# Peptides against a protein of PDB entry 3T6J: the designs that were tried, part 50

Target 1, 375 residues: chain A of PDB entry 3T6J
Amino acid sequence: PIVESYIGFIESYRDPFGSRGEFEGFVAVVNKAMSAKFERLVASAEQLLKELPWPPTFEKDKFLTPDFTSLDVLTFAGSGIPAGINIPNYDDLRQTEGFKNVSLGNVLAVAYATQREKLTFLEEDDKDLYILWKGPSFDVQVGLHELLGHGSGKLFVQDEKGAFNFDQETVINPETGEQIQSWYRSGETWDSKFSTIASSYEECRAESVGLYLCLHPQVLEIFGFEGADAEDVIYVNWLNMVRAGLLALEFYTPEAFNWRQAHMQARFVILRVLLEAGEGLVTITPTTGSDGRPDARVRLDRSKIRSVGKPALERFLRRLQVLKSTGDVAGGRALYEGYATVTDAPPECFLTLRDTVLLRKESRKLIVQPNTRLE
Target 2, 372 residues: chain A of PDB entry 3T6J as posed
Amino acid sequence: PIVESYIGFIESYRDPFGSRGEFEGFVAVVNKAMSAKFERLVASAEQLLKELPWPPTFEKDKFLTPDFTSLDVLTFAGSGIPAGINIPNYDDLRQTEGFKNVSLGNVLAVAYREKLTFLEEDDKDLYILWKGPSFDVQVGLHALLGHGSGKLFVQDEKGAFNFDQETVINPETGEQIQSWYRSGETWDSKFSTIASSYEECRAESVGLYLCLHPQVLEIFGFEGADAEDVIYVNWLNMVRAGLLALEFYTPEAFNWRQAHMQARFVILRVLLEAGEGLVTITPTTGSDGRPDARVRLDRSKIRSVGKPALERFLRRLQVLKSTGDVAGGRALYEGYATVTDAPPECFLTLRDTVLLRKESRKLIVQPNTRLE

## One batch from the design tools (peptide; aimed at target 1 E11 I85 N89 V142)

Design b2_p19_4_s4 (made by RFdiffusion4, then SolubleMPNN; from b2_p19_4, 11 letters changed)
Fold by OpenDDE base, seed 4:
Structure b2_p19_4_s4 (fold): chain B 375 residues (1-375), chain A 19 residues (1-19)
Amino acid sequence: as target 1 above (375 residues)
Amino acid sequence: PETVVESWVSPLDYYVAGS
């Protein structure tokens, strides 16, 4: 088998300032069959990057074809196991030297196991569809998240010699219509500038890319979905995200006004964006469970994903990228923390919903580390 | 080679959406 490994101070999710990497490492075996799907995605990546809602001037100058491999993890040393990885984490290195993508296939398989009777916050009519397509939709989302999410966008930089990596005279900020007014100076990084919001903000951008691009027929074709199946995969992917945004409330600490998990914060932000879009796209309804205790239902109107959801996500995702590219920390923080704020304000009453989420909390998924043997 | 599931349990930290 082909063996892959990495080791080092890599992920900064546990650093409140988003800068200090946690020591981690893994040993894994390449899953050739699953890797083939991601290779097809890689082959289309350069074209799909053009579908993202920012001008080419805000995208990487040169597309560097990355590796994308599905891995079956044999051992993972760290505080947590991801579903996917995009490395290096430095955006400047990603845009100049390239990157590698990994899907942890056997980690994803753990998440695919869903029992209908334990599936919370969905309408009954959605449960069977959700169970059927959760796995496939995750493959799509993770692939897009890593390759075209983390792998996309440009940082505007002035180097130590004063040279810019963009044309100051011709590049226009699509949000303001003006020339670029801010950038990263020598020694400044995404993490150093955006600090406490950097990890979650980037995860939000990557998740948003996944939702946005999963609407593209070519993406679904790459993963082998056409017709009604493709539409169901889209629906379940979006439904999963809005449900995750509700579930995310578990990871909010009201007393400290903070989030304990970057990905969950990101998913809550996306939920807020899609709720703000209105027009009946997303509805969260408090209910009473069969046990007489509080419950809730998340509804996503599939007929409004393209007409309402996509435009809302487009605008939001473009703003995320523009603020990231220009190093506009003040604007980025205002935008992101605005959507990440959890209050009990009507109509959503998120703090009350949080109580419901906690009441309906299920045990965390556990991953058992495998061994291999020769047959 | 066959993968054998044996003892060491870790929670999924970077949660997949909806899990």
Scores: peptide ipSAE 0.027, ipTM 0.575, DockQ to the pose 0.149
OpenDDE base, seeds 1, 2, 3, 5: peptide ipSAE 0.026, 0.022, 0.021, 0.026; ipTM 0.540, 0.538, 0.515, 0.540; seeds 1, 2, 3, 5 fail the geometry check

Design b2_p19_5 (made by RFdiffusion4)
Pose (drawn by RFdiffusion4):
Structure b2_p19_5 (pose): chain A 372 residues (1-112, 116-375), chain P 19 residues (1-19)
Amino acid sequence: as target 2 above (372 residues)
Amino acid sequence: FDATFGAGSRASAALPVAP
């Protein structure tokens, strides 16, 4: 459509329980030139789902070209203006017929060297160069194969299923599936507090995982002297964001104030656990004399160590999502999402530095439409 | 450059709207 639109109580982020949605609405025009560069990603999108760490029976049944667009926003009502979105928020529809992927083009043009804190004098160079371009990649993957992948196991009214039980097996356990989503049950209704952050974490992780693929970069025009940097800046940005996320964590309530930031911290911790000097947090000192930190990500170890930690992680997340296993999901997540002062990082002590170097986001003014 | 800004579904790392 020339004009793209949508509205309702949709994103569930701000419900302390995680079920009730916050009202919003948007009207934006579809840009053509930048969309083809996405529709391309849609065309070859079919294959990639099978590159995911879980078998094809643990994935959605068919596939689709649901849609991927680039929208110049006219009116976005509500609390915030996301860079990209995958909707409608009803999973059943995501599997049965389809969903849509939205990359807002003109919001970007808004959001783009001393404020590059927690990096090094190198790094921030590659950051300034490849952040913008890589942003499209990460968003495309986050939206398309982030939430586009995965399958829910639901018990229909009768004792039957939405799938064939005897032929499905859990790779982690080896047994046959003992858990699932029953009638009326949904992602938020079960995982609740964690559902948003958990699902987002999965999407971002698939983001990096497939951001390692030559094809996708060929779609975005990255290869050779190019294919490096963008991937690096992407991962580096992920780990840095994992650091900045401490600001949005409340230690006194042992509570996280956001899904994305928490998820990003979790991915950071998983990478730190992979160890092998791949990632480091150094309690440095800024030129101003105050405290500071430098995030060190060894790029040569990206495929040899980091990738395994990813596909093992995604495999577990997805496995627990399909069977709807809350116990394992939490135990696996809230454990990763835990914030403590234990070394050799001391995140409780780092958080202060994160708050000192903290940033306050900018405001986006919007135009109106007068009727003549 | 905002490392905290991004896409989303059920939750978005969205930028705020000016009053």

Design b2_p19_5_s1 (made by RFdiffusion4, then SolubleMPNN; from b2_p19_5, 9 letters changed)
Fold by OpenDDE base, seed 5:
Structure b2_p19_5_s1 (fold): chain B 375 residues (1-375), chain A 19 residues (1-19)
Amino acid sequence: as target 1 above (375 residues)
Amino acid sequence: MDPLFGAGRRSTAGYPIAP
């Protein structure tokens, strides 16, 4: 088998300032069959990048073909086991040297296991469809999240010699219609500038890219879905995200007004964006469970994903990228923290919903790392 | 590069919450 590994100070999710890495390491085996799907996605990446809702001037100047591999993890040392990884985080290296993507296939496989009777917050008529397509939709989402999410976008930089990596005279900010007013100085990084929101903000951008691009027919074709199946995968992917946004409330600490998990905060933000879009796209309804205790239902109107959801996400995603590219920390923080705010204001009453989420919380799944043997 | 700075991003679809 082909063995891959990484080791070092990799992820900064546990740093309050989003900069210092946690020491991590894994050893994994390449899953050739699953890797083939991601190879096809890589082959289409340059074309798909053009579908993202920002001008080419906000995208990398030159496309660098990344590596994308599906891995079966044998051992993982760290505080948490991810479903996918994009490395390195250093944007300068990403822009000039490239990056690598991995999907932790056997981790995803464990996540796919869902018992219908324990599936919370979905309408009954969605549960079977959700169970059927959760796995495939995750594959699509993770692939897009890593490759075209984390792997997209340009940072505007002025180097130590005073040279810009963009034309100050011709590049226009699509949000303001004006020339670029801010950028990264030499030595400044995404994490150093955006600090406490950097990780969650970037995850939100990546998740949004996944939702946005999964609507493109070519993406579903790459993963082998056509016709009604493709539409179901899209629906379940979006449904999963809005559900995740509700589940995310578990990781909010009201007394401290903070989030304890970057990805879940990101998913809540996306939920807020889609709720703001209105027009019946997303509905969260408090209910009473069969046990007489509080419950809730999330409804996503399939017919409004493209007409209502996509435009809302497009606008939001463009704003995320523009603020990231220009190093506009004030604007980025205002935007992101605005959507990340959790109150008990009607109609959603998120703090009340949080109580429901906690009440309906399932037991934590334990992932046991495997042994290997010769057959 | 500062070895103490984070070098990667990841999706936690499988951890801590499997949506």
Scores: peptide ipSAE 0.110, ipTM 0.707, DockQ to the pose 0.133
OpenDDE base, seeds 1, 2, 3, 4: peptide ipSAE 0.107, 0.099, 0.112, 0.065; ipTM 0.696, 0.699, 0.707, 0.661; seeds 1, 3, 4 fail the geometry check

Design b2_p19_5_s2 (made by RFdiffusion4, then SolubleMPNN; from b2_p19_5, 8 letters changed)
Fold by OpenDDE base, seed 1:
Structure b2_p19_5_s2 (fold): chain B 375 residues (1-375), chain A 19 residues (1-19)
Amino acid sequence: as target 1 above (375 residues)
Amino acid sequence: MDPLFGSGSRATAGYPLAP
């Protein structure tokens, strides 16, 4: 088998300012079959990047073909085991030298092992479909998230010599219709500028890219889905995201007005965006469980994903990227924190829903090292 | 750049894990 490993100061989730990396490492075995799908995705990446909702001037000038591998983790040392990884976490290096993506396949498999009777917050009619396609849809989401999410977008920079990596006279901000008014100065980074929201904001952008591009037939074809199967994968991917947005409330601390998990905060933000789109796209309904205690149901109207969901996500995702590219911290913070705010305002009453989420929470699962055997 | 410092998180968390 092909063995891969990495070790070092990599992820900064535990740093409130998103700057200091946590020491982590893994040893894993390559899953050849799934890696082949990701290789096909890589082969289409340059074209798929053009489908993202920002002008080419906001995308990297030169496409750098990354590596993408699916891995079965044998050992992972760190505060949390990811489903996918994009490295390095240096924007300058990713833009000039390239990057590598990995999907931790067996981590995803663990996440798929949900018993139907324990599946919370879904309509009964969605449960079987959700169980069937959660795994495949998550593979698609992780692939897009890493490769085309984290792997996309350009930072506008003025170097130490005063030179710009964009044409100040011709590049137009698609949100304002004006020339670019802000950029990163020499020594400024994504984390240094966006600080407390940097990690979650970037995860939100990457997750949004996943949802947006999973609608593209070529993406589904790469993963082996066509026709009704492709539509089901899309539906379940979006359904999983809106459900995750509800579940995310577990990781919000009302007393401190803060989030404790960047990805879950990101998923809550996406939920808020899709709720704001209205038109019956997403509905969260408080209910009473069979035990007489509070429960809830999330509904996603499949027929409105493309007509209502996609345009809403497109606008939001474009704004995220433009604000990121221009280093507009004030605008970015206003946008992101606005959607990340948790109140008890109707109709959603998120603080009340949080109590329901906590009430329905299952015990923490332990991820243990697997045994491997060559037969 | 110091290896202790990065410019953003780039790992997809599988949270929450399936119940």
Scores: peptide ipSAE 0.059, ipTM 0.688, DockQ to the pose 0.140
OpenDDE base, seeds 2, 3, 4, 5: peptide ipSAE 0.038, 0.034, 0.037, 0.034; ipTM 0.673, 0.674, 0.695, 0.671; seeds 3, 4, 5 fail the geometry check

Design b2_p19_5_s3 (made by RFdiffusion4, then SolubleMPNN; from b2_p19_5, 9 letters changed)
Fold by OpenDDE base, seed 2:
Structure b2_p19_5_s3 (fold): chain B 375 residues (1-375), chain A 19 residues (1-19)
Amino acid sequence: as target 1 above (375 residues)
Amino acid sequence: MDPLFGSGSRSTAGYPLAP
């Protein structure tokens, strides 16, 4: 078998400033069958990047073909095990040297194992579809998230010699209609500039890319889905994200006005964006469970994903990228923290919903080291 | 930037595993 590993101070999610890496390591075996799907995705990456909602000037100048592999994890050491990884995390290196993507396939498989009777916050009619397609849809999401999420976009940089990696005279900010007015100086990085919001913001961008691009038939075809199956995968992917946004409230600490998990914060932000879109796209309804205690239901109108959801996400995703590219920390913080704010304001009453989420909290799943055998 | 500092691997966390 092909064995892959990495070790070191890699992820900075546990650092409030997003700077210090946590010591992490894994050993994994390549899943060749699943890797083939990601290889097809890589082959289409250059074309799919053009589908992202920003001008080519905000995308990497040169497409560098990355590696993408599905891995079955044998052992993972760290505070949390991811479903996918994109490395290196340094944007400058991603732009100039390239990157590698991995999907932790057996981690995803564990995540997919959900008992119907324990599935919270979904409409009864959605549960069977959700159970059926959660796994496949998440594979799509992870692939897009890593390859085209983290792997996309350009940072505007002025180097130590004063040279720009973009044409200051011709590049226009699509949000303002003006020339580029801010950029990264020598020594400045995404994490150093955006600091406390950097990790969650980037995860939000990557998740949004996944939702946005999963709507493309070519993407679904790469993963082997066509016709009604493809549409169900799309629906469940979006439904899963919306549900995740609600579940995210578990990771918010009201007393500290703080989020404790970057990805969950990102998912909450996406939920807020889709709720803001209105038109009945997403509805969260407080209910009473069979036990007489508070419950809730999330509804996503399938018919409005493309007509309402996609445009809303497009606008939001473009803003995320533009603010990231230009190093506009003030604008980026205002945008992101605005959507990340948790209040008890109607109609959603998120703090009240948080109590419901906590009440309905499921037991944490544990990943145990798998066995291997020689055949 | 010191290799110990900065964004490490960008990872997709699994959705909260419903039991």
Scores: peptide ipSAE 0.057, ipTM 0.681, DockQ to the pose 0.140; fails the geometry check
OpenDDE base, seeds 1, 3, 4, 5: peptide ipSAE 0.052, 0.037, 0.033, 0.029; ipTM 0.681, 0.689, 0.674, 0.647; seeds 1, 3, 4, 5 fail the geometry check

Design b2_p19_5_s4 (made by RFdiffusion4, then SolubleMPNN; from b2_p19_5, 7 letters changed)
Fold by OpenDDE base, seed 1:
Structure b2_p19_5_s4 (fold): chain B 375 residues (1-375), chain A 19 residues (1-19)
Amino acid sequence: as target 1 above (375 residues)
Amino acid sequence: MDLLFGSGSRATAGLPLAP
């Protein structure tokens, strides 16, 4: 078997300022079959980047072919085991030197081992489809999230000599119709400027890229899905995201007005964006469980994903990227924190829903290191 | 840049984090 590993100060999720990395490491074995799908995705990456909802001037000047591998984790030492990884975590290095992507395939498999009777917040008619396609849809999502999410976009920079990496006279901000008015100065980074929202904001951008690009037939074909299967994978991917946005409320602390997990905050933001789109795309309905206690149902109208969901996500994702590229912290914070705000305002009453989420919370899963042997 | 600093870039499947 091919063995991969890494070790060091990698992820900053535990730092309130998103700057200090925690020490972590893993040992894993390459899954060749799934890696082949990601290799095909890499081969299409340059073309797929053009499908993202921002001008080429907001994308990297040169495409750098990344490495992408699916891994079965033997051991992982850290505060949490991810489903996928994109490294390095420095935007400048991603733009100039390239990056590596990994999908932790067996972590995904564990996450999907949910019994039908314990599956919360879904309509009964969606449960079987969800169980069937949750795994495959998440493979698609992770691939897009890492490769084309974290791997996309340009930061506008003025170097120490005063030179710009963009043409100030010709590059137009697609949101304002004006010339670029802000950028990163020498020594400024994504993390240093966006600070407390940097990690969650970037995860939200990457998740949004996944949802947006999973609608592209070429992406589904790469993963081996066509026809009705492709449509089901799309539906379940979007359904999983809106459900995750509800589940995310577990990680909000009302008393401190803060989020304790960056990805969950990101998923809640996406839920809010899709709810704002209206037109019956997403509906959250409080209900009463068979036990007589509060429950809820999330509904996603499949027929409105492309007509309502995609345009809403397109606009939002473009705004995220433009604000990131231009280093507009004020605009970025206003946008992101606006969607990340949790109140008890109708019709959703998210604070009340949070109580329901906590009430229906499943027992904590334990991940146990597997045994391996040659047979 | 010091390897001690950087933003998180990993995807999670809703797994619980250690304290």
Scores: peptide ipSAE 0.040, ipTM 0.664, DockQ to the pose 0.161
OpenDDE base, seeds 2, 3, 4, 5: peptide ipSAE 0.040, 0.047, 0.025, 0.039; ipTM 0.653, 0.684, 0.668, 0.630; seeds 3, 5 fail the geometry check

Design b2_p19_6 (made by RFdiffusion4)
Pose (drawn by RFdiffusion4):
Structure b2_p19_6 (pose): chain A 372 residues (1-112, 116-375), chain P 19 residues (1-19)
Amino acid sequence: as target 2 above (372 residues)
Amino acid sequence: LGPSAAGIAGDVYPVEFEP
């Protein structure tokens, strides 16, 4: 459509329980030139789902070209203006017929070297160069194969299923599936507090995982003297964001105030656990004399160490999502999402520095439409 | 149908309308 639109109580992020949605609405025009560079990603999107750490029976049944667009926003009502979105928010529809992927083009043109804190003098160079371009990649993957992948196991009214039980097996355990989503049950209705952050974490992780693929970069025009940087800046940005996320964590209440930032911190911790000097947090000192930190990500060890930690992570996340296993999901997540002062990081002590170097986000003014 | 979390990518920024 020339004009793209949508509205309702949709994103569930701001419900302390995680079920009730917050009302919004948007009207934006579809840009053509930048969209083809996405529809490409849609065309070859079919194969990639099978590159995911879980078998094809643990994935959605068919596939689709649901849609991927680039929208110049006219009116976005509500609390915020996301860079990209995958909707509608009803999972059943995501599997049965389809969903849609939205990359807002003109919001980007808004959001783009001393404020590059927690990086090094190198780094921030590659950051300034490849952040914008890589942003499209991460968004495309986050939206398309982030939430586009995965399958829910639901018990329909009768004792039957939405799948064949005897032929499905859990790679982690080896047994046959003992858990699932029953009638009326949904992602938010079960995982609740964690559902948003958990699902987002999965999407971003698949983002990096497939951001390691030559083909996607060929779609975005990255290869050779190019294919490096963008991937690096992407991962580096992920780990840095994992550091900045401490600001949005409330230690007193042992509570996270956001899904994306918490998820990013979790991915950071998983990478730190992979160890092998791949990632480091250094309690440095800024030129102003105050405290500071430098995030160190060895790029040569990206495929040899970090990728395994990823596909093992995604494998577990997805496995627990399909069977709807809350116990394992939480135990696997809230454990990763835990914030403490234990070394050799001391995140409780780092958080202060994160708050000192903290940023306040900018404001996006919007135009109107007068009727003549 | 029951709702689920929306897949929102990237940072989210606040908005304000012109008068």

Design b2_p19_6_s1 (made by RFdiffusion4, then SolubleMPNN; from b2_p19_6, 8 letters changed)
Fold by OpenDDE base, seed 5:
Structure b2_p19_6_s1 (fold): chain B 375 residues (1-375), chain A 19 residues (1-19)
Amino acid sequence: as target 1 above (375 residues)
Amino acid sequence: MGNSPTGVAGPVYPVVYEP
């Protein structure tokens, strides 16, 4: 078997300022079959990057072909195990030197197993479809999230010598119609500038890229889905995201006005964006469970994903990228924290929904280190 | 950066608490 490992101060999720890495390491074995799908995605990455909703001037100047593998984790040392990884966690290095992507296949598999009767917040008509396509949709989402999410976008930089990595005279901000007015200076990084929102903001951007690009037929073809199956994978991927946005409320602490998980905050933000789009795209309905206690249902109108959802996500995703590229912390914080705000205001009444989410919370799954055997 | 799965009852990635 092909063995891969990494070790070091890598992820900064535990740092309130998003800068200091936690010591982490793993040893894993390459899953060749799943890796082949990601290799096909890599082969199409340059083309797919052009489909992202920002001008080429806001994308990397040169496409650097990354490595992307699916890994079965044998041992993981850290505070938690992710489903996918994009490293290094330095945008400047990603931009100039490249990056590596991995999907932790056996970690993803843990998330796949859900009993139908315990599946919360979905309409009954969606449950079977959700169970069927959850796994495949996760593969698509993780692949896009890591490769084309974290792997996309340019930071505008002025180096220590005063040189810019963009043409100040010709590059136009697509949101303002004006020339670029802000950038990263020497020594400034994504994490140092955006600080407390950096991790969650980036996760939100990456998740949004996944949702946006999964609508592209070529993406589904790469993963082996066509026709009705492709449409079902798309639907379940989007449905899973909006459901996750509701589930995310578990990780909000009202007393501190704080989020305790970066990815969950990101998913809530996406939910808010899609709710704001209106037109019946997403509906969250409080209900009463069979036990007589509060419950809720999330509905996603499949027919409105492309007509309503895609444009809304496009606009939002473009704004995220533009603000990131230009180092506009004030604008970025205003945008992101606006969508990340949790109140009990109607019609959603998110604080009330949070109580429902907590009430319906399932027991946390235990992830244990696997054993190997010789056959 | 590490991606945690969506659509699960709880995160696979750790919960962050400020000291």
Scores: peptide ipSAE 0.025, ipTM 0.663, DockQ to the pose 0.105
OpenDDE base, seeds 1, 2, 3, 4: peptide ipSAE 0.027, 0.023, 0.021, 0.023; ipTM 0.666, 0.583, 0.641, 0.655; seed 1 fails the geometry check

Design b2_p19_6_s2 (made by RFdiffusion4, then SolubleMPNN; from b2_p19_6, 9 letters changed)
Fold by OpenDDE base, seed 5:
Structure b2_p19_6_s2 (fold): chain B 375 residues (1-375), chain A 19 residues (1-19)
Amino acid sequence: as target 1 above (375 residues)
Amino acid sequence: MGGGPLGVAGPVYPVVYEP
């Protein structure tokens, strides 16, 4: 088997300021079959990047072909085990030197093991479809998230010599119609500048890229889905995201007005964006469970994903990228924290829903190191 | 970006466990 290992101060999720990496290490074996799908995605990446909703001037000047590998993790040392990884975590290095993508396939497989009877917050009609396509849709989402999410976008930089990596006279901000008015200075990084929101904001951007690009037929074809299956994968991917946005409330601490998990905060933000789109795209309905206690149902109208969901996500995703590229911390914080705010205001009453989420919380799954044997 | 605890719903992207 091909063995890969990674060790170092890698992820900064445990740093309140998003800057200091936690020491992390894993040993894994390459899954060749799944890696082949990601290689096809990599081969199409340059073309797919052009489908993202920002001008080419806000994209990397040169596409650097990354590696993308699916790994079966043998051991993982850290505070948490990811489903996917994009490294390095420094945007300046990603745009100049390139990056590597990893999918932790067996970690994903553990997440997919859901019993129908324990599946919360979905309509009964969606449960079977969700169970069937959860795994495949996750593979698509992780691939897009890592490769084209974290792997996309340009930071506007002025170097130590005063030179810009963009044409100040010709590059126009698509949101304002004006020339670029802000950028990263020498020594400024994404994490240092956006600080407390940097990790969650970037995860939100990457998740949004996944949802947006999974609508593209070529993406689904790469993963081997066509016709009705492709549409079901899309639907389940979007449904999973809106459900995750509701489940995310577990990781909000009302007393401290803070989020304890960057990805869950990101998913809640996406849920808020899609709820704001209106037109019956997403509906969260409080219900009563069979036990007589509070419950809820999330409904996504499949027919409105392209007509309502895509345009809403497009606008939001473009704003995220523009604010990131220009280093507009004030604008970025205002946008992101606005959607990340949890209140009990109608119609959603998110604090009340949080109580329901906590009530319906599943037992924590234990991830156990696998044993290997010689056959 | 990698790492973090398994969320109950949705793709488990790196979910950081609370200490």
Scores: peptide ipSAE 0.030, ipTM 0.629, DockQ to the pose 0.132; fails the geometry check
OpenDDE base, seeds 1, 2, 3, 4: peptide ipSAE 0.027, 0.025, 0.027, 0.022; ipTM 0.585, 0.556, 0.640, 0.584; seeds 1, 2, 3, 4 fail the geometry check

